# Peptides against a protein of PDB entry 5IXI, part 15

Target 1, 141 residues: chain A of PDB entry 5IXI
Amino acid sequence: TPLLDASSLEYLFAQGQYDLVKCLAPIRDPKTEQDGHDIENECLGMAVLAISHYAMMKKMQLPELPKDISYKRYIPETLNKSIRQRNLLTRMRINNVFKDFLKEFNNKTICDSSVSTHDLKVKYLATLETLTKHYGAEIFE

## One batch from the design tools (peptide; made by RFdiffusion4, then SolubleMPNN)

Design b1_p10_6_s2 (from b1_p10_6 with E8S)
Fold by OpenDDE base, seed 4:
Structure b1_p10_6_s2 (fold): chain B 141 residues (1-141), chain A 10 residues (1-10)
Amino acid sequence: as target 1 above (141 residues)
Amino acid sequence: SAAERLFSSF
C-alpha cells in the first residue's frame, strides 16, 4: 500500500464520505443477521468519525454542535431509510446511544485533542474498505 | 465500531 500524502488523504476522505452516503460505494451484503448488525454499527461509528472531523475542522465546541445532530446525513441513505421505519423504542435507543457516544468521543477529539483529524481520516478510510463491496479495494490496491 | 476501537486506543 503506497503512502498517502496529506492532500491525497483529504481528497479520499471527502470522496469516501460522499460515496458511502450516496451508496455509490455500496456496503457489502451481510453474511448473517449478526453480520448485518455489525455493518450497521460500523456505519454509525463512521458517522461519529465524520461528525467529529467536521467539528474539529470548524473548531467547534460541544455546545456549538446542533442539538439535533444525528447520524442521518452521515450513513448510507439505504440504511437511514431502514432505520426510520423501525419502531419508536428501537429508534429511541439508536438515537440515544449515538448521541451519548458522540458526546463521549468528542471529549477526546475536540476537548482533549488526543485524537487528530488525521487519525479520523485514516480510521474512516480503513473502515470504508472493510464495509464496501469493491470501492475500498481501489484505495489500498 | 470504528469509532469505539479508535476511542479505546487512546
Scores: peptide ipSAE 0.089, ipTM 0.766, DockQ to the pose 0.492
Fold by OpenDDE base, seed 1:
Structure b1_p10_6_s2 (fold): chain B 141 residues (1-141), chain A 10 residues (1-10)
Amino acid sequence: as target 1 above (141 residues)
Amino acid sequence: SAAERLFSSF
């Protein structure tokens, strides 16, 4: 894995987000039902990373985050459509769990500053490699 | 998830 300078990392992070959300780098096919759930969790985790990175870059505090902040714009469009088709109770659960986790994560990343934007980008790209079918190989090989 | 693993590492 080549050493990436700050500008290269920023570029790859931005491009990776775009490719994931727009399904230009499609997520891998689930091998099992549990694998599908794991993929979904990874995507939601990616959303947390992306949102937190955005908040940190904008120097936002927790009260400044939109109350209805959602994963919808930060996960693959195909997954977003899938979730939208699920029943209300399921969607409510996903939303609540996501919001609770995001709040806790942002307390750690923004308030405590124990996690840097650099860490978020690295983690995002590393996960992108494991999550997508072939895209990640272009980044680290 | 990626966020969970990252969160637990810090």
Scores: peptide ipSAE 0.088, ipTM 0.769, DockQ to the pose 0.504
Fold by OpenDDE base, seed 2:
Structure b1_p10_6_s2 (fold): chain B 141 residues (1-141), chain A 10 residues (1-10)
Amino acid sequence: as target 1 above (141 residues)
Amino acid sequence: SAAERLFSSF
């Protein structure tokens, strides 16, 4: 298998984000209700990776991250629509948990610099392969 | 989640 250089990885990462959000790379069908929750959590995790990558690329400090930053632009549109249809308490819980985790994660990525943008891209694409139906075969071919 | 697994690894 060919080695992915930096430019190729950057391209695949950008395209992967687009494909996931636009549902061009549709997420796999849940096998159970718990599996559906796991998929949702993975998508939210993907949003954290994408946002953190963005922040690092822009050399943003933690206080510079918008307080109203949301997962909405970084998860599949179908999932976003589903979440918006849920009750207020559920949405508030998701929002709060996401924001808290994002802050904690960014402490490790932005402040500590222990995680590189390269690491985020690799993890994103690897997870994308597991989440989507057949997109992974194209990424690592 | 993906982020959690990554976070715990670093």
Scores: peptide ipSAE 0.083, ipTM 0.766, DockQ to the pose 0.512
Fold by OpenDDE base, seed 5:
Structure b1_p10_6_s2 (fold): chain B 141 residues (1-141), chain A 10 residues (1-10)
Amino acid sequence: as target 1 above (141 residues)
Amino acid sequence: SAAERLFSSF
């Protein structure tokens, strides 16, 4: 297996995002109800990684991030549809928790610069492997 | 989440 250079990693990261959102790399079946919740949280975490990576690549500051930034474009379409069907209180909880976590994470990535874009891409792809049925195995095979 | 585990790994 050849080493992944920066350009290859960038390509895989972009393709991985597309495949996850478009469900071309479908999420694995949950083993339990708790596993299902964990999968959703991982997907939301993936959204945080993707958004933060975008912000860092664009050299954006925290105040420059949209106030209505959302996970909707960065999670599997099937999950997004599922969330939209949930009751108001559940959706409000998800939105609030996501926004709070994104802000905190961006403080540690954009402001503190403790995490690089390289770290985000690696973590994203590694997590993608754990979330998807077989697609992730192809990435690192 | 993936984001949380990222910080724990550094």
Scores: peptide ipSAE 0.085, ipTM 0.769, DockQ to the pose 0.486

Design b1_p10_6_s3 (from b1_p10_6 with E4R)
Fold by OpenDDE base, seed 1:
Structure b1_p10_6_s3 (fold): chain B 141 residues (1-141), chain A 10 residues (1-10)
Amino acid sequence: as target 1 above (141 residues)
Amino acid sequence: SAARRLFESF
């Protein structure tokens, strides 16, 4: 973005991750059941962005990623608690879908470097603005 | 998701 230099973007990205997970920037209220499902999918997508960014910054390769990598530490704590309360089959589905997508996505981030860490930070913050109640306004103030 | 849309844009 032309408005943020690299150092500012890095700072806001780190702050945004913390605020999302700790629910200091709470996710918006769903308008419908489908909207709620969309919100959860966006949160899981945010976890993929965060994990991939971490791996790239550490210059990790695909085989070096932990086999038990999970979304649990990268989504809002309220959502994590909600998922933990769901039945076993549902949790297994979520885990498998997440792992599959993370593996696929990392082909474009770690493997062939089609996506940069800059791209991940921009997309993360842009999504954070749409996903949370008032955090977007704070980013540009 | 955000990740899906970003991935598919490339």
Scores: peptide ipSAE 0.103, ipTM 0.788, DockQ to the pose 0.496
Fold by OpenDDE base, seed 2:
Structure b1_p10_6_s3 (fold): chain B 141 residues (1-141), chain A 10 residues (1-10)
Amino acid sequence: as target 1 above (141 residues)
Amino acid sequence: SAARRLFESF
């Protein structure tokens, strides 16, 4: 991966989040049904990265994370609409899995400090490259 | 997911 200075990385991370959510950097078309699920999981993973980064930047501790924190504002709007149309049990499962993973992940990021905000930004942008049709590749050109 | 792979790598 190309070397990015701190200011460039900060900007690209912020812009990348915006573009992903607003579908300005649209996610790639799934090749199969399983590929579609993989894309969804990656998007939810991106939400974890973004939320954890936010919490770290705000110097939040685990107990301070809102109980109602959700992926909804951190995934593509198209995917959010799709999830909202699914039945209650499915939505509950998604919410529970997400919350459980977020809690576990934040033990490493917030409590243990083994993962830095820099690591999160790099991983986010690298994943954005794989998820989007073309936008991600342009980030590193 | 990206987050899981990152988490497991540490």
Scores: peptide ipSAE 0.104, ipTM 0.789, DockQ to the pose 0.500
Fold by OpenDDE base, seed 5:
Structure b1_p10_6_s3 (fold): chain B 141 residues (1-141), chain A 10 residues (1-10)
Amino acid sequence: as target 1 above (141 residues)
Amino acid sequence: SAARRLFESF
């Protein structure tokens, strides 16, 4: 659509990432404990999308990704603080799962190139709309 | 997980 042309999509993606991380677009309230876990996993998924997009834009290869890549700067600051308050074993598990998932995802995005940066931006914004309380509604209306 | 579902949607 004209609303989601390349230039508009690029802008919205950048702004959406900023708003999510800075909590200017706050995450919706969880309805249950499981819902809270789902929200967290979606945020971590958003981090994968953002990192993969960055890597693709920089034309980085999978082996060129830092071994210590972290989700910390790509998730809501409130969630980052929450995770950092958890015990060491929990944090280690989250880190390992994230790294494994990122590797798997980037096999498809960077190595196979079956997913484009356009696809990542679309998925990011669509997910952002579902995660946040009010942000993004105007984009798709 | 929700993250996995995102990946599978591509």
Scores: peptide ipSAE 0.085, ipTM 0.783, DockQ to the pose 0.709
Fold by OpenDDE base, seed 4:
Structure b1_p10_6_s3 (fold): chain B 141 residues (1-141), chain A 10 residues (1-10)
Amino acid sequence: as target 1 above (141 residues)
Amino acid sequence: SAARRLFESF
């Protein structure tokens, strides 16, 4: 696999986000119940990457992020629908854990600048490859 | 998660 230039990486990152959310690149079938939970956690992690990347590109500070920021628009639509069907306490836990981690992660990305937008794109695409059925494997083949 | 692993790597 040849090295991607900056323009190619930017394109693939944007396209990958769209394909994941719209389920055009469907996530792989879970092998076990635990695998299903792992897949969900990876999707939520990718949402953190995507949001942080967006914030960095827009040169936003932490207080400038919407207080109601959510994973909903950054995860597969099928997973979003699944989470909405869970009981209130479960949804509250997911929301709180996500927001707490997003804040912590953004301290290192936006505030400390220890993680670059390049790092976020690479990690996102690498995870997309492992998470989807065919899409990622074909891109990086 | 992907984000956690990246975060912990730095």
Scores: peptide ipSAE 0.104, ipTM 0.790, DockQ to the pose 0.499

Design b1_p10_6_s4 (from b1_p10_6 with E8N)
Fold by OpenDDE base, seed 2:
Structure b1_p10_6_s4 (fold): chain B 141 residues (1-141), chain A 10 residues (1-10)
Amino acid sequence: as target 1 above (141 residues)
Amino acid sequence: SAAERLFNSF
């Protein structure tokens, strides 16, 4: 597989986000109940990558991140609908765990700068390949 | 998750 140049990587990353959220690149079917939970966690992880990338590109600092920042716009719409139908305690747990992890992750990405935007894009696309049914074949030849 | 794996790799 040829190495992607910066412009191609930027395009694929942006398009991949759109395809994932809009379910144009549908996530794979869960094989078990645990697999379903793993898929959800991967999607939430994708949201962390996307949000962190956004923050870095905007040169935002941690105090500048909105308190109400959420995964809702960064996960598949089908999953978002599913989560919204769950009970309050479940939603609170998801929200709190996500926000706490996002904060810690951004300490490394924004504050420490140990993770680059390039790293985030590569990891996002690589995960997209494993998470979706056939989208990976379009990204990595 | 992907973010966790990336986080732990650095």
Scores: peptide ipSAE 0.225, ipTM 0.846, DockQ to the pose 0.503
Fold by OpenDDE base, seed 5:
Structure b1_p10_6_s4 (fold): chain B 141 residues (1-141), chain A 10 residues (1-10)
Amino acid sequence: as target 1 above (141 residues)
Amino acid sequence: SAAERLFNSF
């Protein structure tokens, strides 16, 4: 059985999301302040991937997506807590940028169908490995 | 981000 057959990939993707959010696979320590910002952006990007994958799997259309959809359930709990502690303007910026990008990305995934669920899972898992300290290293060895 | 890189690859 191939390591990344359909069933294995689906399992790894689901487990990877859980481990990232629950911090069972903690994100790596930032090397610089900019690296920290990059890590956060990667996490937010991961949220976009996860949400879009969910929407595609449910065969949802763009108007069917909740207007208040958020990154909160799709990023590490530690990061979510950190963001909630930031000032109002910062939180507003993060929310606005995320929602705008999610809408644009969903045009490519749901409307244009240029991105497949397979692409999303592969990209998610590959990013997860680079984002966390040691998670998935043996899988992609 | 990963989403941006994927977005730009298509």
Scores: peptide ipSAE 0.231, ipTM 0.849, DockQ to the pose 0.507
Fold by OpenDDE base, seed 1:
Structure b1_p10_6_s4 (fold): chain B 141 residues (1-141), chain A 10 residues (1-10)
Amino acid sequence: as target 1 above (141 residues)
Amino acid sequence: SAAERLFNSF
């Protein structure tokens, strides 16, 4: 597996986000019901990575993050539409769990500086490879 | 999720 320089990594990360959200790199078909849930959780995790990266790049503190920050802009549009079709209680649960996790994760990324933007990009791209049908196969071995 | 795995690794 070739090593990526910083500029290449930044480009691939940005492109990967775009491709995932716009479904240009469609997520893989679920093999089972549980697999579908796993895929959804991975997508939500991708949203956390993307948001945290954004916050770090903007040098934002936790209070500067909007209270209504959501996964909606950071997950595949198809999944976002699917979630919107679920009942209110389900959506509230997803939102609550996501926000709680995001807050905790941001403490480790922004506040504690335990996680770097580099770490986020690498994890994002690695996950993207496994999550999508054929995307990223040329990048990682 | 990837975020959880990353979180747990730090």
Scores: peptide ipSAE 0.226, ipTM 0.847, DockQ to the pose 0.498
Fold by OpenDDE base, seed 4:
Structure b1_p10_6_s4 (fold): chain B 141 residues (1-141), chain A 10 residues (1-10)
Amino acid sequence: as target 1 above (141 residues)
Amino acid sequence: SAAERLFNSF
């Protein structure tokens, strides 16, 4: 997004998060079962980006992140409902993988600052475009 | 995922 200034990027990032979670920009229909899994993984990745951005903006250190932090409020509500219906072991696996990845990712974002908030916003919006119906046109209108 | 791709770019 080299053509977006800082103010525009902040606005689009905030709007994109809201629209994704509230399903105002619904995720695309899966073409196959594997595509459905890929979509889910992308949504979980979006949650990592959003949480890490939040932590960086709040000047949080890794130990300061809430221990109960979760993807639940950072993914589409429809997907959250779907995950809640899965069995205990599946949910535990998702939770553990997410928390482990988030911790490791934050070592690179918060701890050593090798990733900037700018990078997170750009990656988030770029992924949002590929993930949502109508190529995320609603977000960029 | 997007986060993984960004992570691997470090």
Scores: peptide ipSAE 0.225, ipTM 0.845, DockQ to the pose 0.485

Design b1_p10_7_s1 (from b1_p10_7, 5 letters changed)
Fold by OpenDDE base, seed 2:
Structure b1_p10_7_s1 (fold): chain B 141 residues (1-141), chain A 10 residues (1-10)
Amino acid sequence: as target 1 above (141 residues)
Amino acid sequence: PKNVASELFK
């Protein structure tokens, strides 16, 4: 497997985000109900990675992020539509857990300077490979 | 491998 240079990685990361959100790289079909929940959680995790990467690139700390920061623009549109159809309590739970984890992730992982934007891109693309049907083969061929 | 946050939203 050839090593991706910084420019290639930046391109693939940007394109991967777009493809995931726009469902051009469709997420894999759930095999079970639990698998469906796992897929959803993976997508929410992808949003954490993407937002954290954005914050690092903009040199923004968590208090500087918009108060209404959300996963909505960072997950597949199909999943976003599904979540919006759920009841208020479920949506509130998802929102709260997401925000809490985002804070924890940034404070314990990003702020420690142990994780770089490069690492986030690699993790994002690696997860994208496992999450989508066939997109990973194009990234790490 | 699974995402770092895969188990947090259950």
Scores: peptide ipSAE 0.054, ipTM 0.737, DockQ to the pose 0.173
Fold by OpenDDE base, seed 1:
Structure b1_p10_7_s1 (fold): chain B 141 residues (1-141), chain A 10 residues (1-10)
Amino acid sequence: as target 1 above (141 residues)
Amino acid sequence: PKNVASELFK
């Protein structure tokens, strides 16, 4: 993996977020139903990383963010459409679990550890490589 | 590498 300086990493992180959400870097095809669930969970994890990075950049704690903070604008649009088509109970579960984990992640990882915005960008791009069909190969060739 | 939240929604 080539060495990326801070400016390059910032650019790639911003572009990676845009490409993932807009499906310009499409997520890989699931090999099984379980693989499909794993892919969705990884996408929701990407939303946690993106929101946490935003909060850190703005010097805000997650409780200071709007109460209606959601994964909806931080996951692939195709996945967001899929979730919106699921029944009310399923959508409520996803929303609640996401909010709870976001709080936990903030407390245990951001507040109680040495995790930096640099670390979040690296984790985001590394996960993006595994999630997408070809985007990661272009970055880390 | 897996996302830190990969097991979140299982």
Scores: peptide ipSAE 0.053, ipTM 0.735, DockQ to the pose 0.176
Fold by OpenDDE base, seed 5:
Structure b1_p10_7_s1 (fold): chain B 141 residues (1-141), chain A 10 residues (1-10)
Amino acid sequence: as target 1 above (141 residues)
Amino acid sequence: PKNVASELFK
């Protein structure tokens, strides 16, 4: 695979986010119930990466982000619909865990470890490859 | 490889 320059990486990162959310790059079928949970967690993790990247690009700290920031715009639409139809307690748990983790990730990984936007894009695309059926493989082939 | 963030959702 040819070396990706900054412009190419930026394009692939943006396109990857769009394809994941719009399910143009469908997530892989779960092999087990636990695998299904892992896939959901990976998707939520992708949301954390995407939000953190956005915040870094805009030079914003977490307190400057909207108070109602959520995973909804950053996960596959199918998963978002699935979560919305779950019971209240489950949705509350997911929301709370996500908010806590987003804060933790930014504090411990972004702020403390000097992670760059470049690193986030690479990690996002690498994870996208593992999450999707075939789309990700085309990026790195 | 696992997402760096996904481990916290377990």
Scores: peptide ipSAE 0.055, ipTM 0.736, DockQ to the pose 0.217; fails the geometry check
Fold by OpenDDE base, seed 3:
Structure b1_p10_7_s1 (fold): chain B 141 residues (1-141), chain A 10 residues (1-10)
Amino acid sequence: as target 1 above (141 residues)
Amino acid sequence: PKNVASELFK
């Protein structure tokens, strides 16, 4: 695998987010029902990484983020549509768990562990490779 | 490698 300089990494991270959300890099097919659940959780995790990266780049603390911050713009559009079709209680659960974890992640991982934006980009792209069908092959030979 | 958040959305 080739080494990526800062400029290349920035480009690939931005492009990767776009491709994931727009389903240009479609997520892999689930092998089982549990695998489907795992894939969904991975997508929600990707949203945490993306939002945290955004906040760090803008030098915003969590209280400064929009009160309605959510995963909706940071996950595959197909998955977002799927979640919206679920019952209210299920959607509320997902929203609450996501918000709680986002808070915890930023407080304990970003702030306390001194994780950098560089680290988040690397983690995002690495996870993208495992999550999508063929996009990872384009990034990592 | 799994995302750090994967296990929290069960």
Scores: peptide ipSAE 0.054, ipTM 0.737, DockQ to the pose 0.175

Design b1_p10_7_s2 (from b1_p10_7, 6 letters changed)
Fold by OpenDDE base, seed 1:
Order: sequence, then structure tokens, then C-alpha cells
Structure b1_p10_7_s2 (fold): chain B 141 residues (1-141), chain A 10 residues (1-10)
Amino acid sequence: as target 1 above (141 residues)
Amino acid sequence: MKNVASELFK
């Protein structure tokens, strides 16, 4: 497994976010309905990682994050469109669950300093490799 | 929510 320096990791993290959201690195096809739900949850997790990394880089405290922070800009555009097609109650549930989880996660990253920005980037890229069809294999071999 | 983000502080 290649060892990435800080600059390379930063570049790959930024590019990975772009590729995921723009679907240039398309998410893998679900094998079952449950697999589809797992994929969606991982995408929402990717949004949490990305937002938390942003907050840490900006040295923002949890209360300083926008109250209307959303996963919408941090998940694949195809998934975002899919969620928008669901009924209001479902969308409200997803929004509430995401916000609650984001708050909990940020307490562990920003407040408790249990997770570093380095950890977030590594976890993001590792997940991206498993989540997408053929992305990142050359990086982590 | 069960995902990779949860594993970071589980």
C-alpha cells in the first residue's frame, strides 16, 4: 500500500469529493434492496465526513455551523435527485436523522478532538473506493 | 445511521 504525503492526500480528498458529487465516480450498482439502503447510508456518511472536515479546517464550533446545513451538496447528484422524489415525511426523516448524526459526529471531531482532518480524509477516500465502481483501486493497493 | 462515519467514534 502506497504511503501518501499530506499534499497528495489533500489533493485526492478534494478530487474525490468532486468526483462523487458529480457522479464522475459513479456509485456501485446495488445487489439487493438492502444493499441499496446501505449505499445511501454510506453516501450520507460521506457527507458527514466532508462537512466535518470543512468545519475543522475553518476552525468552526458546532453552533457556528449553519442551522440549515444539509447533505444535498455532498452526496451524488443522482442520489440527491432520488431523495427529492420521495414523499415529504421521508425527506423530513432523512433530514432530521442526518442533522442529529452530524451534531453527534461533530462533538467527537471538533469538540472532543477524537478525530483529525487526516483521519477524515483517509476514511473518506477508503470509503469512496468501496462505494464506487472502480475508483481509487490504484491508490490503496 | 449506520455507515463508515459511525465507525470513526464507535
Scores: peptide ipSAE 0.112, ipTM 0.779, DockQ to the pose 0.478
Fold by OpenDDE base, seed 3:
Structure b1_p10_7_s2 (fold): chain B 141 residues (1-141), chain A 10 residues (1-10)
Amino acid sequence: as target 1 above (141 residues)
Amino acid sequence: MKNVASELFK
């Protein structure tokens, strides 16, 4: 992993989010049905990282976060379309699980500050390499 | 939810 200065890390983090959501860096093909579920969960996890980073950078407190905050704008567009086509109960389950996890995560990032914005950016970029087909080939060795 | 985000607290 290359040593990145603060400005470079910020740029790569922003670009990485854009590439993932716009499917310019497409997620890898699942090897099995379970692998497909794992990939989906990782994408939802990436959304948690991105949202939490945004909240921390904006100095937002938990009560200031919108109640309707969602993963929809922070996951690959193809996955978002797939989820929207699922039945109501399934979508409700996904939404509830995501919101519960986001709340728990934000307690430790925004409130307790146990995880820094730097940690979030590094973890996000490192995960992009494993989640996508060829992203990070120019960055990681 | 078990994913990359949960690993930050391990």
Scores: peptide ipSAE 0.112, ipTM 0.779, DockQ to the pose 0.475
Fold by OpenDDE base, seed 2:
Structure b1_p10_7_s2 (fold): chain B 141 residues (1-141), chain A 10 residues (1-10)
Amino acid sequence: as target 1 above (141 residues)
Amino acid sequence: MKNVASELFK
């Protein structure tokens, strides 16, 4: 596999986010109910990566992040619609777990600088390939 | 939450 230069990686990362959210790169079908839950968790993880990358690029500190920041704009629209249809308690659980995890993750990415923006992009794209059905197939047409 | 993001700093 060829190495990606910084510019190519930045482009693919941005395009990958767009494709995931807009469902142009649709997520794979779950094999079981548990697999479905795992897929949702991975999507929420992708949101954490995307948000943290944004914060790092803007050189934002934790207090500067909006307290009402959410996954809604960073997950597949189909999944977002599904979550909105769930009961209040379920939505509250998802929101709370996400916010707590985002805070913890940002402590390490923004405050401690243990993770670089490069790491985030690579991990995002690698996960995107496994999460979606045929991501990147059009590049080789 | 167990996902790809948690694996980055484990």
Scores: peptide ipSAE 0.113, ipTM 0.780, DockQ to the pose 0.490
Fold by OpenDDE base, seed 5:
Structure b1_p10_7_s2 (fold): chain B 141 residues (1-141), chain A 10 residues (1-10)
Amino acid sequence: as target 1 above (141 residues)
Amino acid sequence: MKNVASELFK
């Protein structure tokens, strides 16, 4: 595959986020109920990657992140609608798990600097390919 | 949460 320069990677990362959220690159159909849960968790993980990347690019510290930060803008709209239809306890669990994981991840990315923005973009795009039906396959061929 | 984000720290 051709080598991606920094500008190309930045473009693909931004476009990939848009395509995932707007369902222009729809997520793959789950093969089992567990697979469906895994897909949702991956989407939530993608939200963590995207949020952390934004924070790092803006050179934000953890206390500067909004306390009410949410996955809603960073997951597929279809999944967001699905989550909103679930019962209160389920939604509370998802919110709590996400917030806890986001905090932990941000400690390692922003505070510890163990992960670069480059790493986040690469991981995001690679996951996007596996998470969606056929999106971006040619990039990693 | 076990997902792609966790893999970055393996």
Scores: peptide ipSAE 0.114, ipTM 0.781, DockQ to the pose 0.504

